# Peptides against a protein of PDB entry 6GMG: the designs that were tried, part 46

Target 1, 331 residues: chain A of PDB entry 6GMG
Amino acid sequence: DSDDRVTPPAEPLDRMPDPYRPSYGRAETVVNNYIRKWQQVYSHRDGRKQQMTEEQREWLSYGCVGVTWVNSGQYPTNRLAFASFDEDRFKNELKNGRPRSGETRAEFEGRVAKESFDEEKGFQRAREVASVMNRALENAHDESAYLDNLKKELANGNDALRNEDARSPFYSALRNTPSFKERNGGNHDPSRMKAVIYSKHFWSGQDRSSSADKRKYGDPDAFRPAPGTGLVDMSRDRNIPRSPTSPGEGFVNFDYGWFGAQTEADADKTVWTHGNHYHAPNGSLGAMHVYESKFRNWSEGYSDFDRGAYVITFIPKSWNTAPDKVKQGWP

## One batch from the design tools (peptide; aimed at target 1 G275 H277)

Design b2_p14_4_s4 (made by RFdiffusion4, then SolubleMPNN; from b2_p14_4, 7 letters changed)
Fold by OpenDDE base, seed 2:
Structure b2_p14_4_s4 (fold): chain B 331 residues (1-331), chain A 14 residues (1-14)
Amino acid sequence: as target 1 above (331 residues)
Amino acid sequence: SLTDEEILQKGSLF
């Protein structure tokens, strides 16, 4: 019940975090303690620590998406999303493979589709594009200059994104970022902004007009990346969870992981920050916990989801919510 | 736009 969501209380600016709990390659803590860490590590604006505002704490209380929300400055729109799908593997497995014992054809196809996505390649594509964008941003003092730089970079790399329409999420993402327009943010100066990455796990079978089988086992054709660009059309993602396959079964609607702008070249060493559920300390779910996971832990996902996307957005360079290096846990 | 219920993480992940 969403009615039992509670906004975490304010934490004193100088309060240091308690130690995180390490578990299976993750670092875990309660949301209140994450706020303490956030204030010490990520809250800096123009080099000065900031107390997490009531609004930010409220955002955070929404769960995993709240982590991305407070660090990106806006609720995820997911418009500039990337993934990698092995079409040849998918076709081959469908042709030559067979359903497991007790597995329906729909279940088989859904599983094969899920397994045909490559989270690592999807992440790498997003990082590649973010790098291109950052190069385009660095010396651009208006949007026109940014777009020109971006087109030149793409042309030099023979990237298929160069063929995207000017109205596509790829080219419009910056102008549609609230912090870009804010006086204390980008102030309409692209060179004050940087590209950042977060990830979303979600269910493919969200079309209510489709078969029950697709809602239960996945839609093999949904949310695939476009060839060449890797762009995923996220317009049909309405945060609808997987349908139960048995009585009493329920699934989570989504999972969000915050990466930011880490420079670690080894994907396996990157850290992803996410939450387990919305904050309900007086409810059945209990207090929200925040996890800092390595890529392996993040990319593994859950049975609740059969799609992963890596999304690019922008934040002001003056924010410290996306540092070059992220450390797990505390201390 | 999504409702408050739609934007909230529903359920628990461990």
Scores: peptide ipSAE 0.426, ipTM 0.923, DockQ to the pose 0.829
OpenDDE base, seeds 1, 3, 4, 5: peptide ipSAE 0.418, 0.419, 0.419, 0.416; ipTM 0.922, 0.921, 0.922, 0.919; seed 3 fails the geometry check

Design b2_p14_5 (made by RFdiffusion4)
Pose (drawn by RFdiffusion4):
Structure b2_p14_5 (pose): chain A 331 residues (1-331), chain P 14 residues (1-14)
Amino acid sequence: as target 1 above (331 residues)
Amino acid sequence: SAEAERNKPSLSLF
C-alpha cells in the first residue's frame, strides 16, 4: 500500500531496453527501462560503458529532478540561469489589454507576465553563453586562463556579461562545480570540463509573506531576467508550488528537463529528458516514467508553472551524459 | 536528499 519512494533495481550492463517510440513529439518509458537505455548510450566514462550505480539509481528515483541530478552529478542549484522577456510587450499589453471574461486584475497581470516570456530565445541565450564558456575553457588549463579567455570574448562581443562581478554566479559557475575540483573529474583543469544546459519550470509567487493573489495567480515582477545579460536571480526560488484556487486543486511545484549539449541547430528538434514523478510502483502514483520530449513539447509547460529558466552547469568531458545527439525512444 | 524528499509531489505531471 505504501506510496514510498523505492530505488529501481540494478540492470545488467548487457540488458537491452524494450523498444519505444515518440508519439506527437514525446516518448516515454518506465524508469527501469530507461536505465537500460541510459547504460547503453549515456553511461560512458572515457568511452567505457558503466552500470548505473546504486547512488545514481537513488537520485533518479526522485522524479523529474532525478534525470538532471544523475546526468550532472549534482542536485541542481539553478545558480546560473537565463531567460528572455519582452518588456515592451508586457508593458503594452498591461496598458492596452483588459482582463478576459472571468479574470481578476491580479490574474490578468500574472498571465500577461507569463506569456511575455520567450522560452525559445531563453534557451537560445543559454546556448550562446554556454558556447562562449566552452571556447574559453578549450585550451585553458587553469581557472585564471579560463576567466581571462571568457572575459576576452565577452568584451570583444560587447556582451553585458563581461561586467558581472568576479564572484557572481556567472564567473564562479566553473569553480563552484564539484566535479571540477574532483581529481577524477576536472581536477582543477577547465579543459577537462564541458558546459551543459538543463531547464526548470517553476512558479513565480513564492513569497509566503505576499498577498494571496500573487500566490494564486503569480507575481509579475518576480524572476524577470536582467536587461542585457538575461540573467535570472534564482536565489528567491524556494521550490514553493502555486497555491490552489479552489479546494482540492493540486499543483506540482517544479519540473526539470535535461538538454545536455546537443549539436542540433534546430531548437525545435532538440530533445529534453524529464520524469513525471518519483518511483513508487507499489504505491498511488505508480512507477516513475522518463519522458523524452521535443523542445516545443517541453516548453509548452503546464498551468503549475508560469516561469522558465535555462541553466548552465559543467560536467567533465570524460562523461557521456550530454552527447552531441539524443534520440527519442529505442532503438 | 532531505530537500528532494520534501519536494516529492503528490501528483503526476501527466

Design b2_p14_5_s1 (made by RFdiffusion4, then SolubleMPNN; from b2_p14_5, 9 letters changed)
Fold by OpenDDE base, seed 3:
Structure b2_p14_5_s1 (fold): chain B 331 residues (1-331), chain A 14 residues (1-14)
Amino acid sequence: as target 1 above (331 residues)
Amino acid sequence: PAQLDAERPSISLT
C-alpha cells in the first residue's frame, strides 16, 4: 500500500521554516517545512532543541498518523478513546424521520447515527478526563500512587470511570506507555508524565461478517460510547475503509489529528495538526502535506468517516510536543 | 511482525 513511501531528508537544526499562514481556519505546508517548524517549536527535550531523528522522520512519513506518532512517541493504539452519542436524538430521528429522496433505509440509518455523535462533547469529555488524570499524576512517584489518586479524583467527581475494571485501558494506559518506562522519559515516575489528546476519524462499518449495507453506509450500532463513561471500544477498529458505493470509488482508511495539551478553553480556537497522506514525493500521491486546522475544520471530517474518537495517551513533561499554546503557520 | 498502516489517501483528503 505504501511501497513508494519515502523518509523525508534531515533538516538542519537552525533552518527556519518558510512562512505560511492559515486560510479559512487551516494552515498548510509541505512535510519538510513542518520538520523545520517542529525542530524550532516542538523538538525540545529538557529545554534543548533537537534535530528530528531519522526514526522520527520515518514515523512522520506515514501521513496523518505520522504526525501523531512523532509527537506522542508511539504509534497510536487508540485504547483510551472517548466520544459522545445522543441516543435520544438517534431514536427520535429514526422514528420520526424519513429517508431523503434516493436515500436507502440503510443509508438513512447510517447518516442518522453519524449525526447523533457530537464531536465537541466528545472532545470535552476527553479533556475532562485528561484533566483528572493530570491531577492524579501530580506528586505520584509510582504507579500505585497514581492509581490511588485517580480513584480518589473519580470518586470526588462521582465519575462512572471509577467503576472500570483495573485491567481497563483507562487504568492500564500509563503503564502501557513506552515513554513512561524509558529512563530518559518518565522513568516509571507518573509525576514526570502528562496526559495528551489526539483524535481519530474512521469508518464504523468494518465488520466483514456484517451486511454490505453496513459496510457501505455505516453500522449504526458500532463504536458507540458507553453510557456514563464515554469510553469507546476501539478493539474492532482495524483501519478498514468505507466500502465503495459506486464503481471506482475509494475511501481513506483513517485520519488522525494531534491536539496535545493545549490549554485554550474555547474548543473552537484549538489547533489540530494532521497530514494528508504518506510521503511519496516520487510517486503519484506526491509529497506529504501537514495541516494545522482549527477544531471546526478538523471536526467536520470527510464522507470517508462516520466516527470520531478522542484518545488520551501520555508523554513526558520534558517533551515540548504538546505545548499549552499552538500557533498555526509560521512565524 | 505486522507492518504498521500508513494513511491511504483518497480524493477527499488531497
Scores: peptide ipSAE 0.248, ipTM 0.799, DockQ to the pose 0.454
OpenDDE base, seeds 1, 2, 4, 5: peptide ipSAE 0.174, 0.179, 0.029, 0.030; ipTM 0.726, 0.700, 0.723, 0.738

Design b2_p14_5_s2 (made by RFdiffusion4, then SolubleMPNN; from b2_p14_5, 8 letters changed)
Fold by OpenDDE base, seed 5:
Structure b2_p14_5_s2 (fold): chain B 331 residues (1-331), chain A 14 residues (1-14)
Amino acid sequence: as target 1 above (331 residues)
Amino acid sequence: PEELDANLPSKSLT
């Protein structure tokens, strides 16, 4: 219930952030201080600093999804999602493995499925695809040229994505991006856009018609990537949290992490920006905090989630919300 | 307008 959500106040454009530093791979600051940092580092449009607008501050106030929202310019649709799943490992562990002491069969299967996902490979796949898209965007001045470039790139790499339907999220993602159509954004020019990445953690057992065990311990068959492409069908993700396994237990609905377009080749050195909850300074939850986490910290996730997806979207190149390098903390 | 989902409190990793 977000009834106590508050929009953070405006911060002067010239106000510097209070200092903060990473500890054990994660830097943390209050949302207002992140706004100050954002204005100094990420706010640039066509090379000029901008004050975070009231609308952007309102988006940010939604918590982890707000961080992705303000930086991507749109509420996440999650349509172009990638993951990596080791089917052989899954089958082998189910066949040869045994439940732990006190572990139910459903709990065992859910755990084995969770462990069969490879977050690093999922992230790598998304980066690979984003790179292909960026090459296709670079000299394309209309959507047709972009799509032709994509098909050529995919054919050259013998990528299974070449077999996707023209209406698939893969080919339709650019045209469905509001900022692509905006005059001050892409202005219908693909070469003015770039691919960016964010990640979502969520629960697999969201089907209300499924067994209680799947809702409690996960659905081993849900949200698996398609073979060859790595695409995840996110249509069944309705932001439903894990069901409690014990009285008083509660789980979070989702977590979003913003990566953008960092060029750091070492996944472990990449920085993921996310929030703890919606901003409720006068409520029990308190003020929203923003985290800048290394990949290890991000990919570890929580027991609340058994799925991670890496999602591609697009932003105008004129925006500085997805710089080549992201630094934790301040200065 | 559909109410957009807000983030629930996240668990600390540490």
Scores: peptide ipSAE 0.048, ipTM 0.741, DockQ to the pose 0.382
OpenDDE base, seeds 1, 2, 3, 4: peptide ipSAE 0.043, 0.045, 0.037, 0.040; ipTM 0.780, 0.793, 0.767, 0.769

Design b2_p14_5_s3 (made by RFdiffusion4, then SolubleMPNN; from b2_p14_5, 10 letters changed)
Fold by OpenDDE base, seed 3:
Structure b2_p14_5_s3 (fold): chain B 331 residues (1-331), chain A 14 residues (1-14)
Amino acid sequence: as target 1 above (331 residues)
Amino acid sequence: PEFLDANLPSKRLD
């Protein structure tokens, strides 16, 4: 019950974290201890360490989305999302493959569609686009200059994103970022901002007007990236969980993982920060835990989800919530 | 932006 959610208490600014614990190849800690780490490592504004505010602690308390929320500075809108889908693989497997023993046709098609997404290529595409955006942000002191730079960069790379409408999430993402407009943030200066990445896992079969099979086993045609651009239309994502396939089975609505702006070239070595559930220390769910996972652990996902998207947003360069290097765990 | 009172109640780790 959401009524059990509690805002974690404030932690002293200079309190050092306790050591993280290993958990299935991840580094894991309780939310209060993550706050301590966050204050030591990620809290800096203009080089000054900050105590996590009550508002930020409240955001964090919402679980996996809370981790992305506190680090990005806004609730995820997920409008600028990328993925990679192998259409040829999908078609070939549907044509030449067959359901496993006991697997229904709908289940087979849903599984094949899920397996036709490439999380690594999706992540790579997002990083590529983020890099282009970061170059466009450089030395751009107004939005017009940023957009001009962006178009030039895309043209130079012959990127299909150059053909996107001016109203698309791709071109409007910066202006729609609250921190861009904040006096102590971007102050309407693109050169003060940088692109950052987070990931969302969710269920494809969210259309209540569709067949029960799609809700149970996935909609093979839903949330595919557009060819050339890799953009995913997220407008139909309403945080609806997978439908149960058996009595008593239940699924959760989404998972969020924070990457930020790590410069590690090897995707497998990148660190993703996420939470397990909302903070309910006095409830049945218990205290929220925060995990720092390698890409392998993050991208594996759960059976609750058959889609992964990599989303670009922006934060002020003065924030340290997206450093070049992220160290897993503590110390 | 969408706001949910109960975003993610639980998540399995396996």
Scores: peptide ipSAE 0.041, ipTM 0.776, DockQ to the pose 0.528
OpenDDE base, seeds 1, 2, 4, 5: peptide ipSAE 0.032, 0.031, 0.030, 0.028; ipTM 0.738, 0.729, 0.734, 0.727; seed 2 fails the geometry check

Design b2_p14_5_s4 (made by RFdiffusion4, then SolubleMPNN; from b2_p14_5, 9 letters changed)
Fold by OpenDDE base, seed 1:
Structure b2_p14_5_s4 (fold): chain B 331 residues (1-331), chain A 14 residues (1-14)
Amino acid sequence: as target 1 above (331 residues)
Amino acid sequence: PSFLDANLPSKRLF
């Protein structure tokens, strides 16, 4: 019941975090202790530590999406999403593969589609595009200069994104970022902004007009990246969970993981920050926990989800919510 | 899984 959600209390700015606990190969802590870490490490605006505001604590209280929300400064819109899909693998497995014992044809096709996505290549594509965007932002003092730089960078790299429409989320993402327009943010100066990345896990079978089998086992054709660009059309993602396959089975609607702008070249060493559920210390779910996971732990996902997307957005360079290096846990 | 329960969006998306 969404009514059990509570905003975590304020933490003193100088309060140090308690040590994180190991959990399933991750670093884990309660949300209040994450606030303490966030204030010490990620809260900086123009080099000064800030107490997490009541508004930010409220955003954080929403669970996994709250972690991305507080660090990006806006609710995730998921408009600029990337993935990688191996079409040849998919076709070959459908042709030559066989359903497992007790697996239906629809279940087999859904599984093969899920397994045809490459999370590492999807993440690499998002990082590549974010790097291009960051170069285009550099020394651009208005949106026109940014767009010109971006087109030039894409042309130099022979990137298929150069053929996207001017109204595409790819070109409109910066202008649609609230913090870009804020006086204490970008102040309409692209050079004051940087590209950041988060990930979303979700279910493909969200079309209520589709077959029950697609809702239960996935839609093999849904949320595939466009060839050449890697762009995923997220317009059909309405946070609808997987349909139960048996009585009493239930699935979660989504998961979000925050990466930011880490410079670690080895994907397996990157740290992803996420939450388990909304904060309900007096409810059945209990207190929200925050996890810092390595990419391998994050990208594994759950049976609740058959799609992963890597999304680009922007934050002001004056914010420290996306540092070059993230340390897992505390201290 | 017990690890991930009832993540909610801030806005009702139906």
Scores: peptide ipSAE 0.034, ipTM 0.755, DockQ to the pose 0.116
OpenDDE base, seeds 2, 3, 4, 5: peptide ipSAE 0.047, 0.045, 0.033, 0.043; ipTM 0.775, 0.782, 0.749, 0.785; seeds 2, 3, 5 fail the geometry check

Design b2_p14_6 (made by RFdiffusion4)
Pose (drawn by RFdiffusion4):
Structure b2_p14_6 (pose): chain A 331 residues (1-331), chain P 14 residues (1-14)
Amino acid sequence: as target 1 above (331 residues)
Amino acid sequence: SLAEAEANKSLAFH
């Protein structure tokens, strides 16, 4: 009867996954089966396949956060985040539009702010920034050389990110990555690391001391990207879900999707990996399922979330959790 | 952390 979280059992390294295919842009499989796929195509350490450890299986069993947690080796901090927001569209649709049949002004403003974000450009911005970071760390063997290389390309590219504080989440992203300092990971050598991207969907109205309207319909001024850099201040994100509008209405507080470092130029052809909920096959929600969605399927989101952030972190190059290519389903 | 993940573990959509 217990809807307790259970850790999926260990899968032998030779066990192949059951086949599955995408339907209308998304593929899903039970977590036990995804572990088999992950061990075949994502588990490599210096090209050597590995069994998903007990710890990794535990992390994975927590739901959508589990895929990103496992692939990055760290619980997501969301410290370095990017998004795109059309300020002109937002200001114009506020002073020219009107609420629809059955909207409070607070609901109208909340929706317009939501629709003003562009998740394709937001992902595109994180893509170009991660590429600059990877070029900066290619031949840099200490952090100082990495930061010099990073600032040099940003200045020459006239990127407003060059003026970020030395201790900002942007410039400190590499040094604050635990695997960067680990002897078996980056060992303080930026050339042994790689920038990767994952996404977080979340709610904007997370201030408990704010009006109920913002908690139910969103805070338009919250989690907007800074101009020029596109950085999103994630410090006020406390994993607080959207408040219900009627009794019995439940919302999920966040969703994480793993992109990695795919080389596909078509943002619509990129695959994003995420789970539906924590693993509980003997309980109410049932077993955890891992979803592999095309970008548009992922960026469609839900009414639970009115904000999207595309986050950059680093993993060692010796890993294979962010390959150049990601295939939906199996084989 | 595990405690934070347990407090905010993924739930089903409604």

Design b2_p14_6_s1 (made by RFdiffusion4, then SolubleMPNN; from b2_p14_6, 7 letters changed)
Fold by OpenDDE base, seed 4:
Structure b2_p14_6_s1 (fold): chain B 331 residues (1-331), chain A 14 residues (1-14)
Amino acid sequence: as target 1 above (331 residues)
Amino acid sequence: SKEDAEANRSVAYQ
C-alpha cells in the first residue's frame, strides 16, 4: 500500500537542478531535483521545454516505476519483454554442481537459474529488436506499412520473431501504445514513433499454487525467454515479492530502470534512471530519490529479484524523454 | 487504469 504517497510539488520551468550526489558509480538526487533536471533536459515536446504536469508528477511519485511511467507516457505493461538464458549452463550446473554449505536443493536450483540469465545479452537482444523496429517505423506512414517493413526486416535477418503470431505483443505493441494514437503524439503515423527500452527486475517465485520453496528461493522454470526470439511471457508477473525465508525479512515488489533510446554502443556506458521507492516525505520511507546508474550498477540488481527483463515500448519522436545521449548526474 | 498502478516499495540503493 502507498497510502502515504505524496505528489511532488511543481518546480518552476526554468529552475536549474542542484548537483547530483555521486555514489558508487551512480548519481543520486531527490525527486524534486530530478523534476528540475527532467524539465531542462527531457521535457521537450516538439522542441519546446515543458513543465512537468501534475499528472506526470503523480506518476513519478510511484517510485522506480514512476520514472519509467513519466518518460514512456504509460504505466508499464511489460508485454514485449526480452531476456537471455543459458539453458546448457543451467542444465550442466544442476547436474554437476553442488549446493553450498547450508544451501537447500531448492535454494541451489533457484540460484543456478538466476545465474544462468545473462543481463548483457538480454539487453543486447532488446536493442537489436528495437533497432529493427526503428528501421521498420522510419518510412511507414500507417500500421500496415510498419508491419510489412518489420516482417521484411526480420526475414532478411532470419530472425525467429518473424514466426510470431499477428496477435503477439511483438506485432501489437505499437497499436496498443496510447501515444501512437494521440494527435500530438504519433497521430497513427508509425514514422513519428520510436522504440524505447526499459528494464524490470522481479521475483520468479510468484505462483501461489507452487511450493513454498519456489516462493522463497525462486522458480527455476519461470519467466524464461523463448528460444530463438528471446521473448519472455510476463503474463504471470503480478508484482508479488519474494517470500521471507526468516521472520522479519521482507523483499521489494519490483525495480524499474529507464534506458530509452541511447545510442551508446558500449552497454557498460549506458545510463539507467530509476527510483528507490514511492514518494513519502512525511512517511517512514521518506522522500523519493532518483538514481542514474551505469549498466553494471543497474544489472547487478538485488537479492529481492532473480529475474531481469528488457522491455520495448514506443514514444513519439517529438518527445525528448529518450535522447540519443544521456548524461549521468548534474552538471 | 489508475487502479492497475502499483507503487514501488523501498529499494536500498545505498
Scores: peptide ipSAE 0.211, ipTM 0.814, DockQ to the pose 0.477
OpenDDE base, seeds 1, 2, 3, 5: peptide ipSAE 0.145, 0.041, 0.050, 0.043; ipTM 0.801, 0.761, 0.774, 0.759; seeds 1, 3 fail the geometry check

Design b2_p14_6_s2 (made by RFdiffusion4, then SolubleMPNN; from b2_p14_6, 7 letters changed)
Fold by OpenDDE base, seed 5:
Structure b2_p14_6_s2 (fold): chain B 331 residues (1-331), chain A 14 residues (1-14)
Amino acid sequence: as target 1 above (331 residues)
Amino acid sequence: SKEWAEANRSVAYQ
């Protein structure tokens, strides 16, 4: 049970990681060993290695969301989310396609909707927007300058995001980031911040007032990106898992993957860091494991989920939790 | 919330 969650112990700052284990194209290790790697590679503040604090170790202990939490510095709010959906493919497959043998109509529609999302294009859209934001941040020393730069960049690219309301998560994301306001973070200086990306996998059929079929097989109309912008309204995501389709079946509520700010142009070569479950070394779930997966392995997801969103947030440039290059595993 | 974070039970990666 959730009561079995344990905060991993502190690791000495100079302790080197043990080698990661290869696992189906991923690199895997126990959470304690990830803390060792994190301290050696990602812990730097202003160029100095830091021991992972008790608070950070507690955040990490929550599993996949904990990996994103410790590296972003805040619990994911998921407000600035992007995806790509092929409406023409969806309509054509619904019209011309047929359910598979034994597949219900609701199951067919849910599957067709899932297959109409393009994870690579969704990721690319988030990277494009993050790049625009980073250019707007670069020489902006107050929020007004950042917003002016952002509007200019969007106008130059004829991007539909230029039409978003000033209160939109797109424009408000920076000022709503705690680390932007911190003295040792952004200190209210946009030029000290950078855009970073993480991904969330979740279930579309979360509406308790909807049909049982939507909760079991997906809601084809839920969590679609807005045309032109690619923005996904995440307000209805309440971390509700897929409903069982058979007795004894159970699904997980979400998965989170940390990308950060890698500069690798080939999506297939990017590394995504995620955890399997909360840390329960003395419980039924066991110790938390951390995985470093290539994009292909990450984007495949699980049957637990029919949506993938790519989310933008911000961290101080003085943090090394989002380096330009991420090496899979250890050494 | 922290409560929902704890509900990330187990994802089978193997």
Scores: peptide ipSAE 0.043, ipTM 0.754, DockQ to the pose 0.491
OpenDDE base, seeds 1, 2, 3, 4: peptide ipSAE 0.033, 0.032, 0.045, 0.043; ipTM 0.731, 0.730, 0.756, 0.753; seeds 1, 2, 3 fail the geometry check

Design b2_p14_6_s3 (made by RFdiffusion4, then SolubleMPNN; from b2_p14_6, 8 letters changed)
Fold by OpenDDE base, seed 5:
Structure b2_p14_6_s3 (fold): chain B 331 residues (1-331), chain A 14 residues (1-14)
Amino acid sequence: as target 1 above (331 residues)
Amino acid sequence: SKEWADANRSVAYQ
């Protein structure tokens, strides 16, 4: 229910943020204050500070997805998603492991599958691919040149992505990015674009035709990365939350975290920006809060989710929504 | 469009 969602008011361009507050290793603030920070730090187009538009404030008001939406310039499509799954660990734990006391077989299998995903390796794969894409973009002035560069880079690295179909999200992602076609964006020039990363947490057991156990405890076979490429087929992700395991229990549909294009090599030092829920200052949920979390805090996720994907999209280089360095909080 | 946008309900960050 988003009926009580409110668009945050405009903030004066020169209004400085109030200090963020620490919260469990994160920096936390109310959405209005994040808008102030965003205008000071991330709003720049061609080096010029911008006020967050009404449209952007409306996007932001949708919560965690809104943070990714306002910074990427489009609603997440999640088509170019990566993860890492340890198949050997999964098989060995299923074969040799046993359910814990009070744990059902389905709960055990779901847990083992969840634990067989490596968030750090998934993130690293996305960063690797984003780097390859950025090299392919750098001197390409049309899509054909970009694709040729990309194929060469993949061949040099003996990357399995070189075998993807031309219609694959991997090759089509740039041409399908609205900001690539915009006059004040890429203007159809790949060299004006850069690859950026965000993450989505979601539930594997979304198939309504599957067993109740899979919907409650996870589908061990769902949303696994393809061998070699690390690509995750996200077509079956319909933003369906985990089914309750007990009366009165409820789960959230997803979580989104914005990374952008940070250059910090240590994953543990990277900063992920996300929101807690849609903005409802006069509703039961209250005002939206924005968090800037370290990777550890982000990747831990919640029991609501058993999958994490790291997604690549593109933004114009003229935007400052994905700087090389992100600092937690304010000042 | 915003009309079809999904929102997370509430995530326990506190």
Scores: peptide ipSAE 0.042, ipTM 0.749, DockQ to the pose 0.510
OpenDDE base, seeds 1, 2, 3, 4: peptide ipSAE 0.041, 0.032, 0.033, 0.039; ipTM 0.747, 0.732, 0.735, 0.744; seeds 2, 3, 4 fail the geometry check

